Peptides against a protein of PDB entry 5T59. Designs and how they scored, part 6

Target 1, 112 residues: chain A of PDB entry 5T59
Amino acid sequence: TTPTMQSTSLLTEHLGYPPISLVDDIINAVNEIMYKCTNAMEKYLMQRNIIGKKDFSDEIKIGTAKLESLLENSVDKNFDKLELYVLRNILSIPSDLLEENRFRLLHHEKLV
Target 2, 90 residues: chain B of PDB entry 5T59
Amino acid sequence: EHIRFQRLVQVCNKALEESIRKLQSWEKIHECFPNYGQTREGIENLTVCQQQVIKLWSNLSRVEFDAIFHERSIEEKLNQLDDLINKARS

## One batch from the design tools (peptide; aimed at target 1 I27)

Design b1_p10_1_s2 (made by RFdiffusion4, then SolubleMPNN; from b1_p10_1, 5 letters changed)
Fold by OpenDDE base, seed 4:
Structure b1_p10_1_s2 (fold): chain B 112 residues (1-112), chain C 90 residues (1-90), chain A 10 residues (1-10)
Amino acid sequence: as target 1 above (112 residues)
Amino acid sequence: as target 2 above (90 residues)
Amino acid sequence: MRKHYNKYLS
């Protein structure tokens, strides 16, 4: 089910922020973590780029870039699913509560 | 009774675990370094690198996600939401 | 993944 404007408004009031803000925080965090990981990997291998008399720097750069792309694709896929699930199933209000009487309950609890 | 925060944690963990799965594949790692991985020393380096990256992923995600959850007070808010829903249905 | 500027950060 797709979040409604009413649901978003009520949840924003309850949370103190729009539901999407939490998801944005999560996605921004995982992006940062992802590139920290791939950067660390490249740096580690580049410090070990020479084996015997052969320099593998070029291969390491290409290889780490490929792994970065692989990780990016996986992160995109899985956290898109996460976003959908969170917004529809966790940060959501059941349809039976999307009525005036039920809305009053949420407002009442906040004001008390 | 309180289910939403638990589900949030579960879905976050699942997304993190599924995302790093590709890097857990030695085959995929080796394929990216076809010549480097043909050397004994290269294999050793790749092995250590793989392990370190996975640990870094796990540690950073734990710290950062916990920080987000704390800053957003999401456990408390989701518990309250559960309570409100349950109360409304009683 | 996309990057977002979140004005609700604390």
Scores: peptide ipSAE 0.329, ipTM 0.947, DockQ to the pose 0.104
OpenDDE base, seeds 1, 2, 3, 5: peptide ipSAE 0.330, 0.325, 0.314, 0.326; ipTM 0.947, 0.947, 0.947, 0.947; seed 1 fails the geometry check

Design b1_p10_1_s3 (made by RFdiffusion4, then SolubleMPNN; from b1_p10_1, 4 letters changed)
Fold by OpenDDE base, seed 4:
Structure b1_p10_1_s3 (fold): chain B 112 residues (1-112), chain C 90 residues (1-90), chain A 10 residues (1-10)
Amino acid sequence: as target 1 above (112 residues)
Amino acid sequence: as target 2 above (90 residues)
Amino acid sequence: MRKHYNKFLS
C-alpha cells in the first residue's frame, strides 16, 4: 500500500520532516559510500599497475569501471526496495488510525 | 512493543549486504581483471583489494547510517509512533 | 562536516 497524503502529513508533523527525507539521506549516503569504495579500489590497484614488465593500467581502469557498474546496479535495486518498504511499512500509519478520532490522538499528543 | 526501528535497521542491513554481494564474489572480481588476475602478484593485489573494499563498505555504512539515525532521531520517533499506534488500539 | 579516515581509502 502506497502512503497517502494524509499519512505523509501526519508523519511529517510527528517526525519534524517528511518521511522521504530519511530515505533520501540513506540513499545519498550509500551512493557516496559506493563511489568512495570504487575510487579506493582503482587507486589501490593503479598503485600496483605494473607487474613484471607489463603495465595493466588500462585493464585496471576498465575492470574497476565494470565493478562500479555492477555495484551501482545492485545498490539501485536494493535501495529502491528499501525505500518502498520503509515508506510502506515503517514510516506509515495504519489505516485504522486515519479515522477522525484516531487522527486527533496523534495531533493531540503533538500539541501536549 | 517497539518494532519499527528494529525493522528499519534490519532492512538497511539487508540492503547493504545484498548490495555488496557481487563484490564478495571472487569470480566476479577476477572476471573484471582477466589478465591482471593471471599473475601471482595480481591475484594477491586483487585479494587484498577485495577484502579492504568490503571492510570499507561495512565501516562507512555503519558510521554514516548511525549518524543519519541520530540526526533524524528516528529511533525515538519510531518508538513514539509504535506507542501511539498501540495506545490507539487499546 | 564529518571526517572519515581509512588507510585503504587514503
Scores: peptide ipSAE 0.121, ipTM 0.940, DockQ to the pose 0.021
OpenDDE base, seeds 1, 2, 3, 5: peptide ipSAE 0.117, 0.109, 0.097, 0.155; ipTM 0.937, 0.940, 0.939, 0.941; seed 5 fails the geometry check

Design b1_p10_1_s4 (made by RFdiffusion4, then SolubleMPNN; from b1_p10_1, 4 letters changed)
Fold by OpenDDE base, seed 2:
Structure b1_p10_1_s4 (fold): chain B 112 residues (1-112), chain C 90 residues (1-90), chain A 10 residues (1-10)
Amino acid sequence: as target 1 above (112 residues)
Amino acid sequence: as target 2 above (90 residues)
Amino acid sequence: MRKHYDEFLK
């Protein structure tokens, strides 16, 4: 079930930030890490681009780009799943508590 | 009783593990460097490269994710959320 | 291992 505006508001109040902000941080971080990894890989191999009398620079560039694409696709897929799971199952309020009589509890704890 | 934070950690680890899975495949690595990988020295370089990139992935993700969790106080907040929910149901 | 790691990051 998709989070409701009501749930989002309550969670935002509780967390001090919108739930999506946490997910954004995670996704931004992994993307940064991903490119750092691929960049490091390319640099490492480019420093070792000549074997014998053959220069493999072009192959290395193409190859690392392919690996980057593979990793990028996998990251996108898996962290999209993560986003959905986190927002639906972790940063969520059970539907039975999304009632007026239950909302007061959250507010009560916040105000006390 | 407190379940949300552990779930968060679990799904993060799972996503990280699944994401790096293809780079853990030597076959996939070698396929990207068909001629380079036919040389002895090339194989050696690719082997080290594969090992190091996986290590880098693991280390960076650990550090960065822990930092995020700390900055967002997410363990505390999720534990509190669990408590609130349990209290409401009691 | 650290040596290799450092070399990799350079």
Scores: peptide ipSAE 0.107, ipTM 0.934, DockQ to the pose 0.016
OpenDDE base, seeds 1, 3, 4, 5: peptide ipSAE 0.116, 0.098, 0.104, 0.118; ipTM 0.934, 0.934, 0.934, 0.934; seeds 1, 5 fail the geometry check

Design b1_p10_2 (made by RFdiffusion4)
Pose (drawn by RFdiffusion4):
Formats: structure tokens, C-alpha cells, sequence
Structure b1_p10_2 (pose): chain A 112 residues (1-112), chain B 90 residues (1-90), chain P 10 residues (1-10)
């Protein structure tokens, strides 16, 4: 289903937070991991940048950065689909409920 | 009958697996370090990276998301939502 | 997170 304002309004009430807030926590979380991994990988190699008698410091900085940017694209790509797949299929509303009062059952849930 | 939360786990994992796939390929890894990878020690060091980075990637994301799913009780909110739409359709 | 915000505003 396509998201609507009622679903956003109702799901915000059921969840206690807007549906997007969960997606923010995920995207923000994976990005932090992405950089934590690349930074960890660069330092592992920089202390191993000299093999034999040659210094590969330049190649490592370029390589580690050249990898980081490829994840920035792939992650931004794959988690936007998640941002979409979730708001459409998981945090989702059918027509059965907004055509004939979903408000009854949510109000009914909070009380009885 | 509880089906929506398992989906949230499936979609998260699905996004992560596709997010890291290019790093599982030794080829693209060596492309970023062509001269460095032509040395024995370089090959050994790069192997230690991709295998550890993938493990770190999997572990950090697993721990946080399980935590985020806890702080927001999403498993319950969705189980309440799954079994609630059924009561409505009935 | 922009796409999801736009969809929820629509």
C-alpha cells in the first residue's frame, strides 16, 4: 500500500513515534558502522604500509577512500529501497481499515 | 499469523547483505590496491581485512538493530498490528 | 531519509 497521512497519523499514535523515526535509526546506524569499518581498515594497513623496503602509504589512502565511497553509494542505494519497502509493506495500512474507521480499534486498544 | 516483524528482519538483513557484496569479491578489493596486492605480505594483509571487516560489519549491525528493535518494541507493535488487522477483517 | 518524508507528507 501507498502511505497516507492517516496511516502516518495513526501509526505515529500506535508506535509512539513516526514510522520514519525507525528508518532514521537504521540508516543513521549503518552509516556509523560503515565509517567505523573503513577507518579500522585504513589503520590496520597504515601500520603495515611498508612491505620490504617500499612505502605504499599513498596507495592505501587512495584505496581505503576508494572503497569507502563505493559503500556510501551502495548503502545509500540499498537502504533507500528499505526506506521504501518498509513504509509501503511493513508500516502499512490496508483499505479495510481507513475505509471504515481504524480509529475504533486503536481507541479500543488503548482502553479496554 | 505473526508475519510482519519477521519481514522487518528479512528486509534489514537483505539490505545489509547487498550493501557489503562488492567487498566480498577479492577482485574489486585487489583493484583498489593493485601494487600493494602484488606482494605476498600485501595479499596476506588484504585477506585479513575483508574477512574481518565483513565480520565486523555483520556483528555491529546485528547488535545495534536488535537493540533498536528493542528500544522501539517494534516486534510487539507489529505483532499487535498483525493480529489486530485480522480481528478487523473478522 | 528524504524520500520517506516526502511520501509521508503526501
Amino acid sequence: as target 1 above (112 residues)
Amino acid sequence: as target 2 above (90 residues)
Amino acid sequence: SELGKELLEE

Design b1_p10_2_s1 (made by RFdiffusion4, then SolubleMPNN; from b1_p10_2, 6 letters changed)
Fold by OpenDDE base, seed 5:
Structure b1_p10_2_s1 (fold): chain B 112 residues (1-112), chain C 90 residues (1-90), chain A 10 residues (1-10)
Amino acid sequence: as target 1 above (112 residues)
Amino acid sequence: as target 2 above (90 residues)
Amino acid sequence: TDLARELLAK
């Protein structure tokens, strides 16, 4: 089941931030890492672009771009799945506890 | 007893592993460089590049994700959530 | 990117 507004509110209070913020941090991080990796690949190969008096610069640029695209697609797919799983199954409150009792318990624990 | 943080780590690792899987394929790497990969030196360069980028991926993700988890205090918060749920059901 | 350069510098 999709997270409810009530769940989001309760979890936001508990976490100190909206649940989606954690996921955003994760996704932003992996995107940055992804481009660092692909950039490193291109630069490494471009430093080794000439073999036997033949310049492979154009092929390297095209090839690394293809790999970047491949990685982008895979990251998007897998981390979209991650987002759904985390928000639905990890950062979630069971429906039977979505009542005033859960809310009171949360406040009580904060006072202890 | 405490299960949510463990699951978070697991799904993060799974997503990272699945994302890099295509780059772990030599066939996928080689087909992107059809002429470059027909040279001895080209093959050597691609081999090193593939190995190092996979290591870089792993190292960067470990450091960055651990930093996020720490900054968000997510292990503590998820453990507390588990405890709250268990207490409510007892 | 500095780390990337170090790791790939072979």
Scores: peptide ipSAE 0.245, ipTM 0.940, DockQ to the pose 0.018
OpenDDE base, seeds 1, 2, 3, 4: peptide ipSAE 0.243, 0.235, 0.242, 0.240; ipTM 0.940, 0.940, 0.940, 0.940

Design b1_p10_2_s2 (made by RFdiffusion4, then SolubleMPNN; from b1_p10_2, 5 letters changed)
Fold by OpenDDE base, seed 1:
Structure b1_p10_2_s2 (fold): chain B 112 residues (1-112), chain C 90 residues (1-90), chain A 10 residues (1-10)
Amino acid sequence: as target 1 above (112 residues)
Amino acid sequence: as target 2 above (90 residues)
Amino acid sequence: TKLARELLEK
């Protein structure tokens, strides 16, 4: 079930912004956090890249890249699900409120 | 009466938890560093990294998501939406 | 945290 144009318009009026904007903020934030985490991990390990007399720099770079990929895939999947859920079930207007009389109610509440 | 904001928080937490789950697996971490993880010091370093990155993930997400929710006034707006829906159905 | 410090140092 996809949100209707009417529900989007009403929610935009209510929120002061399109519902998708909230989701965009969330997704952008988690992406930023994701790369900060992987970057921090790489830097931490690269400062500890030599064990004994062996340099593990190449392995660390490859390994952290693999972890980043794993995290990226997981973030993409889970937050795609989140987006659908939020837009369909949280930022949604029931059909009864999409009727003309109920539409006026939303408008009236805004004016009061 | 007010349920939407609670659900938003829950679904966000769930997405965050599920996203970091693979990094919570020591096996997955170790697989990425097969030779490094065969050394005592390497294991120690990876253990610290795993612990710290999970904490960093949790802390950063808490701060950033709370900021988003505040900036978007989403709790208030969702509560109002709940009220409107309940009123319309009464 | 140690990783947080690494992030801030850049």
Scores: peptide ipSAE 0.139, ipTM 0.931, DockQ to the pose 0.020
OpenDDE base, seeds 2, 3, 4, 5: peptide ipSAE 0.128, 0.125, 0.136, 0.130; ipTM 0.930, 0.930, 0.931, 0.931

Design b1_p10_2_s3 (made by RFdiffusion4, then SolubleMPNN; from b1_p10_2, 6 letters changed)
Fold by OpenDDE base, seed 4:
Structure b1_p10_2_s3 (fold): chain B 112 residues (1-112), chain C 90 residues (1-90), chain A 10 residues (1-10)
Amino acid sequence: as target 1 above (112 residues)
Amino acid sequence: as target 2 above (90 residues)
Amino acid sequence: VKRARELLES
């Protein structure tokens, strides 16, 4: 079921913020974490770029970039699914509550 | 009785686990560094690097997600939502 | 990441 404007409004009132804001926080966080991880990996290996008489700096840069790309793709895929699931199934209001009498009930319960 | 927050945690964990899965593959790591990984020192460095990245991923995600959940009071709000729904259906 | 509006309207 696709979230409705009414559902969003009610949830916003209940949460104190729009439902999407929670997902925004989650996605922003994982993106930040992702790049921190890849940056750390690159830095670690670049500090160890010379083995014997051979400099592996170029290979390290290319390799870490490839791993970053792999991680990016996986994050995008999995957190797209997460966003959809959360908004449809977790931050959702059942249809039986999307009625005039139920709206008032929710509002009343919040204020009491 | 309260199910929504549990589900939120579950799907977050699943997304995090699935996202890092490819980096948990030694083969995937090694193939990105074909010559570097042919050296003893290179293998050692890559091994440590892989372990550290996975740990960093896990630790940062735990801390950051918990912070978000706390700041948004999401457990309480979702529990309240469950309660409201249950009352309405009674 | 493809955002919610795009996902829900697709």
Scores: peptide ipSAE 0.331, ipTM 0.948, DockQ to the pose 0.404
OpenDDE base, seeds 1, 2, 3, 5: peptide ipSAE 0.328, 0.329, 0.330, 0.328; ipTM 0.948, 0.948, 0.948, 0.948

Design b1_p10_2_s4 (made by RFdiffusion4, then SolubleMPNN; from b1_p10_2, 5 letters changed)
Fold by OpenDDE base, seed 2:
Structure b1_p10_2_s4 (fold): chain B 112 residues (1-112), chain C 90 residues (1-90), chain A 10 residues (1-10)
Amino acid sequence: as target 1 above (112 residues)
Amino acid sequence: as target 2 above (90 residues)
Amino acid sequence: TELARRLLAE
């Protein structure tokens, strides 16, 4: 089930922040980590770019860029899934409870 | 009884593990450096590089995610959520 | 919280 506005509001009050904020933190962190990793890889190999009097700098740059792209694609895919799962199944209020609450509120409003 | 935070940790770990899988493949790495990887020194460098980047990925993710979870007090909040839901259904 | 109040009222 997709989070409702009511669910989001209730969870925001409970958490002290919107549920999406946690996911944003996670995604931002992994993106930062990803580029730190690829940067480290490139730097390491570029320090070792000459072997047997042959300069492999161009190949290293292209190769590391390819690996970065592969990692980016994988991160995007897996953390999109994570976002969906977290918001739908972890940071969520069961719909039956929300419906019951609404019913009770409506009933109360009718009585007053 | 408390399941949400455990699930959060699990899905985070899974996403991290699945994301780094391509870099764990020597074949994939070697394909990106076809000529460099044909040299003895190149193979050695790539091997060390692969090992180091995977470790860096693991270490950084652990530190950063734990920091996020702490700053957001997410374990406590999710446990409270579980408790509230369980009480409501009882 | 409002969430707690609503859920515990049930």
Scores: peptide ipSAE 0.360, ipTM 0.938, DockQ to the pose 0.037
OpenDDE base, seeds 1, 3, 4, 5: peptide ipSAE 0.286, 0.349, 0.263, 0.300; ipTM 0.934, 0.938, 0.933, 0.935

Design b1_p10_3 (made by RFdiffusion4)
Pose (drawn by RFdiffusion4):
Structure b1_p10_3 (pose): chain A 112 residues (1-112), chain B 90 residues (1-90), chain P 10 residues (1-10)
Amino acid sequence: as target 1 above (112 residues)
Amino acid sequence: as target 2 above (90 residues)
Amino acid sequence: PKTRTRPERE
């Protein structure tokens, strides 16, 4: 289903937070991990940048950064599909409920 | 009957697996370090990275998301939502 | 899709 304002309004009430807030926590979380991994990888190699008698510091900075940017694209790509797949299929509303009052059951839930 | 939350786990894991796939390929890893990877020690060091980074990627994301799913009680909100739409359709 | 900022690199 395609998201609507009633679903956003109702799901915000059921969840206690807008449906997108969960998606923010996920995107924001994985990004922090992405950089934490690349930074950890660069330092592992920088203290191993000299093999034999040659210094590969330049190649490592370029390589670690060249990898980082490829995840920035792939992650932004794959988590936007998630931002879409979730708001359409998981935090989703059928027609059975907004055609004939979903308000009854949510109000009914919070009380009885 | 409780089907929506398991989906949330499936879609998260699906996004992560695709997010890291290009790093599981030794080729693309060596492309970023062509000269460095032509040394024995370089090959050994790069192997230690991709295998550890992937493990770190899997572990950090696994722990946080399980935590995020807890702080927002999403497993319950969705289980309440799954079994609630059924009561409505009935 | 919503626009988000990326964390800074260390």

Design b1_p10_3_s1 (made by RFdiffusion4, then SolubleMPNN; from b1_p10_3, 5 letters changed)
Fold by OpenDDE base, seed 1:
Structure b1_p10_3_s1 (fold): chain B 112 residues (1-112), chain C 90 residues (1-90), chain A 10 residues (1-10)
Amino acid sequence: as target 1 above (112 residues)
Amino acid sequence: as target 2 above (90 residues)
Amino acid sequence: SRKRERPKRE
């Protein structure tokens, strides 16, 4: 399930960067977004922590932490799948193009 | 003819949608705030919070992913890759 | 009730 060195090299040459770099950008972005969302949620609720005579600050902190954990797990699962799919099916070179004659074609098209 | 970039967008959207699905469940939200959610004000606050978070997730992901795609020129590069593959097979 | 910091991928 790991891309070949040849495929990685060719794609790196074509892209100008290793294919994994795109995936890294995507995953780093979603991680940042994830924590921005959970932080916003906590802050919103903490500004509304008192209802009547009761202070729900502790419950809010625990609850938001639980939701954060759920989101983290889901993000990890789904974006791991994304990584595999992208590297296998999108940023991939068919085996027939990895042969010598097709390899030349890729370089030729780039240089011409 | 050009299919790879479309697939990239699709898989990104799918991952984002699947990731936020748990937060789209009111039951899951309420379970995390069992006492807070028993109050009228608490329910109202949680409702607004849930909606805002989902919107924030959607908006931020759109902006950030589009920025990544632009910075990496990925649409152009994937289209070129499609063309190269098609040419080689013709 | 703790937020976790996830390491960035490089």
Scores: peptide ipSAE 0.182, ipTM 0.947, DockQ to the pose 0.115
OpenDDE base, seeds 2, 3, 4, 5: peptide ipSAE 0.183, 0.180, 0.181, 0.180; ipTM 0.947, 0.946, 0.947, 0.946; seeds 2, 5 fail the geometry check

Design b1_p10_3_s2 (made by RFdiffusion4, then SolubleMPNN; from b1_p10_3, 5 letters changed)
Fold by OpenDDE base, seed 2:
Structure b1_p10_3_s2 (fold): chain B 112 residues (1-112), chain C 90 residues (1-90), chain A 10 residues (1-10)
Amino acid sequence: as target 1 above (112 residues)
Amino acid sequence: as target 2 above (90 residues)
Amino acid sequence: MRKRARPARE
């Protein structure tokens, strides 16, 4: 279930930014971290690509790419769940408070 | 009383932990480097690499997420939200 | 859910 426009407006007013912006920051951060990690892994191994008389550069590139894909899939899955939970359960206004009187109360507290 | 920020931290930690779990599997790491991992040096390199990546993941996520939370003042805002909700229900 | 933005790969 998607948050209502009313809830989004109230939270935006309260937060000073739309709730989705926080989630975007988190998602962008983890994505950046993810690629930094995989890049670091590849670079580390590529500096150690020759063992004995064999060059494992190709295997390292392929292997690192596979791990990157695995990590991407896991990040996408888990942070999709996070986004859903945050927007629905953390950055949310209970339905009983979205009635006119209580809505006004929340709005009043912000403005006064 | 104040529950939302705690929940945010918890779900962030959980998401980070679950996301890195695949890289914590030595079996999965080794499977990606079948020939490289058949050598002694390869195993050593992969072991160090795995450990360092996990540490990097943990350290970067801690720093970046804390920065986000600070920049967005999310603890304060969520506490205020809890208070507003509780007040409205009183 | 909405599509999230991704940074370029390094």
Scores: peptide ipSAE 0.224, ipTM 0.946, DockQ to the pose 0.769
OpenDDE base, seeds 1, 3, 4, 5: peptide ipSAE 0.189, 0.229, 0.190, 0.221; ipTM 0.945, 0.945, 0.944, 0.946; seed 3 fails the geometry check

Design b1_p10_3_s3 (made by RFdiffusion4, then SolubleMPNN; from b1_p10_3, 5 letters changed)
Fold by OpenDDE base, seed 3:
Structure b1_p10_3_s3 (fold): chain B 112 residues (1-112), chain C 90 residues (1-90), chain A 10 residues (1-10)
Amino acid sequence: as target 1 above (112 residues)
Amino acid sequence: as target 2 above (90 residues)
Amino acid sequence: SRVRARPPRE
C-alpha cells in the first residue's frame, strides 16, 4: 500500500523532513558513487591501454561503457525496490494507528 | 524492539550488494574486453581493476550512507518511531 | 513521483 498523505504528514513532522528526502539522498549518493567507480575503472585501464605493440584504447572505452550500462541498470532496479520498501515498510505508520484516535495520539505525543 | 533502522541498513546493504553483483562476475568483465582479456597482461589488469572497483564501491557507499544517516538522524528517529508505535499499541 | 537529482555521467 502506498503511503497516505496523512502518514507522510505525521512522519514529516516527526523526522523534520519528508520521508522521500531520505530516499533521495540515498539514491543520489549511489548514483554519484556509480559514476565514480566506472570513471576510475576507465582511467585505470586507459593507463594500461598498450600491451605489446597493440593499443586497446578503443576496446577499453567501449567495454567500460558497457559495464557502466550494466551497473546503471542494476542500480536503478535495486534502488527502486529499496525506495518502495523503505517508504512502505520502514518509514510507515501501521494502519491501526491511522485511525482517528490513534492518529491524534501520535500527534499529541509529538507536541507534549 | 527497535527494528526499523536495522531493516533500513539491511535493505541498503542488499541493494548495494545486488547492484554490484554483475561486476563481480569475471565472465561479464571479460566479455566486455574480449581481445584485451586474451592477453596475459590484460587479464591481470582486469583482475586488479575488478577488485579495486568493488572495493571502491564498498568503501564509498559505506562512508556516504553513514553520512546520510547521521545528517538525517535516522537511527534516532526510527527508534523513536518504533517506541511511539509500541506505546500507542499498549 | 519525485524527481531525483542525478550527477552527470563521468
Scores: peptide ipSAE 0.229, ipTM 0.947, DockQ to the pose 0.646
OpenDDE base, seeds 1, 2, 4, 5: peptide ipSAE 0.220, 0.224, 0.221, 0.224; ipTM 0.947, 0.947, 0.947, 0.947; seed 2 fails the geometry check

Design b1_p10_3_s4 (made by RFdiffusion4, then SolubleMPNN; from b1_p10_3, 6 letters changed)
Fold by OpenDDE base, seed 4:
Structure b1_p10_3_s4 (fold): chain B 112 residues (1-112), chain C 90 residues (1-90), chain A 10 residues (1-10)
Amino acid sequence: as target 1 above (112 residues)
Amino acid sequence: as target 2 above (90 residues)
Amino acid sequence: SRKRSRPARK
């Protein structure tokens, strides 16, 4: 199930930012890290591209690109799952508290 | 009592671990460099490269995720959320 | 996955 608008509003008030913002930070970070890793890999191998008088530059470029794609797919899959879990189970308000009186409690506690 | 932040850390670690799993496979690495990996020196280079990338992945993710958690004050906020929920149920 | 923006941090 998807978080309700009420839940999002309450959590935004509590956090000081929308819950999705945290997830965005996490996913943006891992994407940046991912490309740093693949770039480092390519550069490392390209500095070692000649073996036995053979130039493997083309193979290295293609191979690194393949690994990058593989990593991209895995990152997308796993962090999409992470997003769903975080928003549904961590940054969430239990259904029994999604009542007017409970909303007031959360709001009151923050304002006092 | 306080469970949400712990779960967040666990889920993040799991996602990071599962994401790098393919690069931890020597077979997958070698398949991408079929001719390069047929040389002794190539195998050595790929081995070191694989190890260094995985290490870089781990180190960078630790630093960056900790920074995010700090900047978002997420541990405190999640602990407070746990407390509010527990209080509401008492 | 969708493209995600990087909002301001506290």
Scores: peptide ipSAE 0.253, ipTM 0.948, DockQ to the pose 0.127
OpenDDE base, seeds 1, 2, 3, 5: peptide ipSAE 0.247, 0.253, 0.247, 0.168; ipTM 0.948, 0.948, 0.948, 0.946; seeds 1, 2 fail the geometry check

Design b1_p10_4 (made by RFdiffusion4)
Pose (drawn by RFdiffusion4):
Structure b1_p10_4 (pose): chain A 112 residues (1-112), chain B 90 residues (1-90), chain P 10 residues (1-10)
Amino acid sequence: as target 1 above (112 residues)
Amino acid sequence: as target 2 above (90 residues)
Amino acid sequence: SALGKELLAS
């Protein structure tokens, strides 16, 4: 299903937070991990940048950054699909409920 | 009957697996370090990275998401939602 | 984040 304002309004009430807030926590979380990994990888190599008698410090900075940017694209790509797949299929509303009052069951839930 | 939350786990894992796939390929890893990877020690060091970074990627994301799913009780809110739409359709 | 905001605002 395609998201609607009623679903956003109703799901915000059921969840206690807008449906997108969960998606923010995920995207924001994975990004932090992405950088944490690349930074950890660069330092592992910088203290191993000299092999034999040559210094590969330049190649490592370029390599670690060249990898980081490829994840920035792939992650942004794959988590936007998640942002979409979730708001359409998971935090989703059928027609059976907004055609004939979903408000009954949510109000009914919070009380009885 | 409880089907929506398992999906949330499936879609998260699906996004992560695709997010890291290019790093599982030794080729693309060596492309970023062509000269450094032509040394024995370089090959050994790069192997330690991709295998540890992947493990770190999997572990950090696994722990946080399980935590996010807890702080927002999403497993319950969705289980309540799954079994609630069924009561409505009935 | 932006795509989701646009969909929810729609």

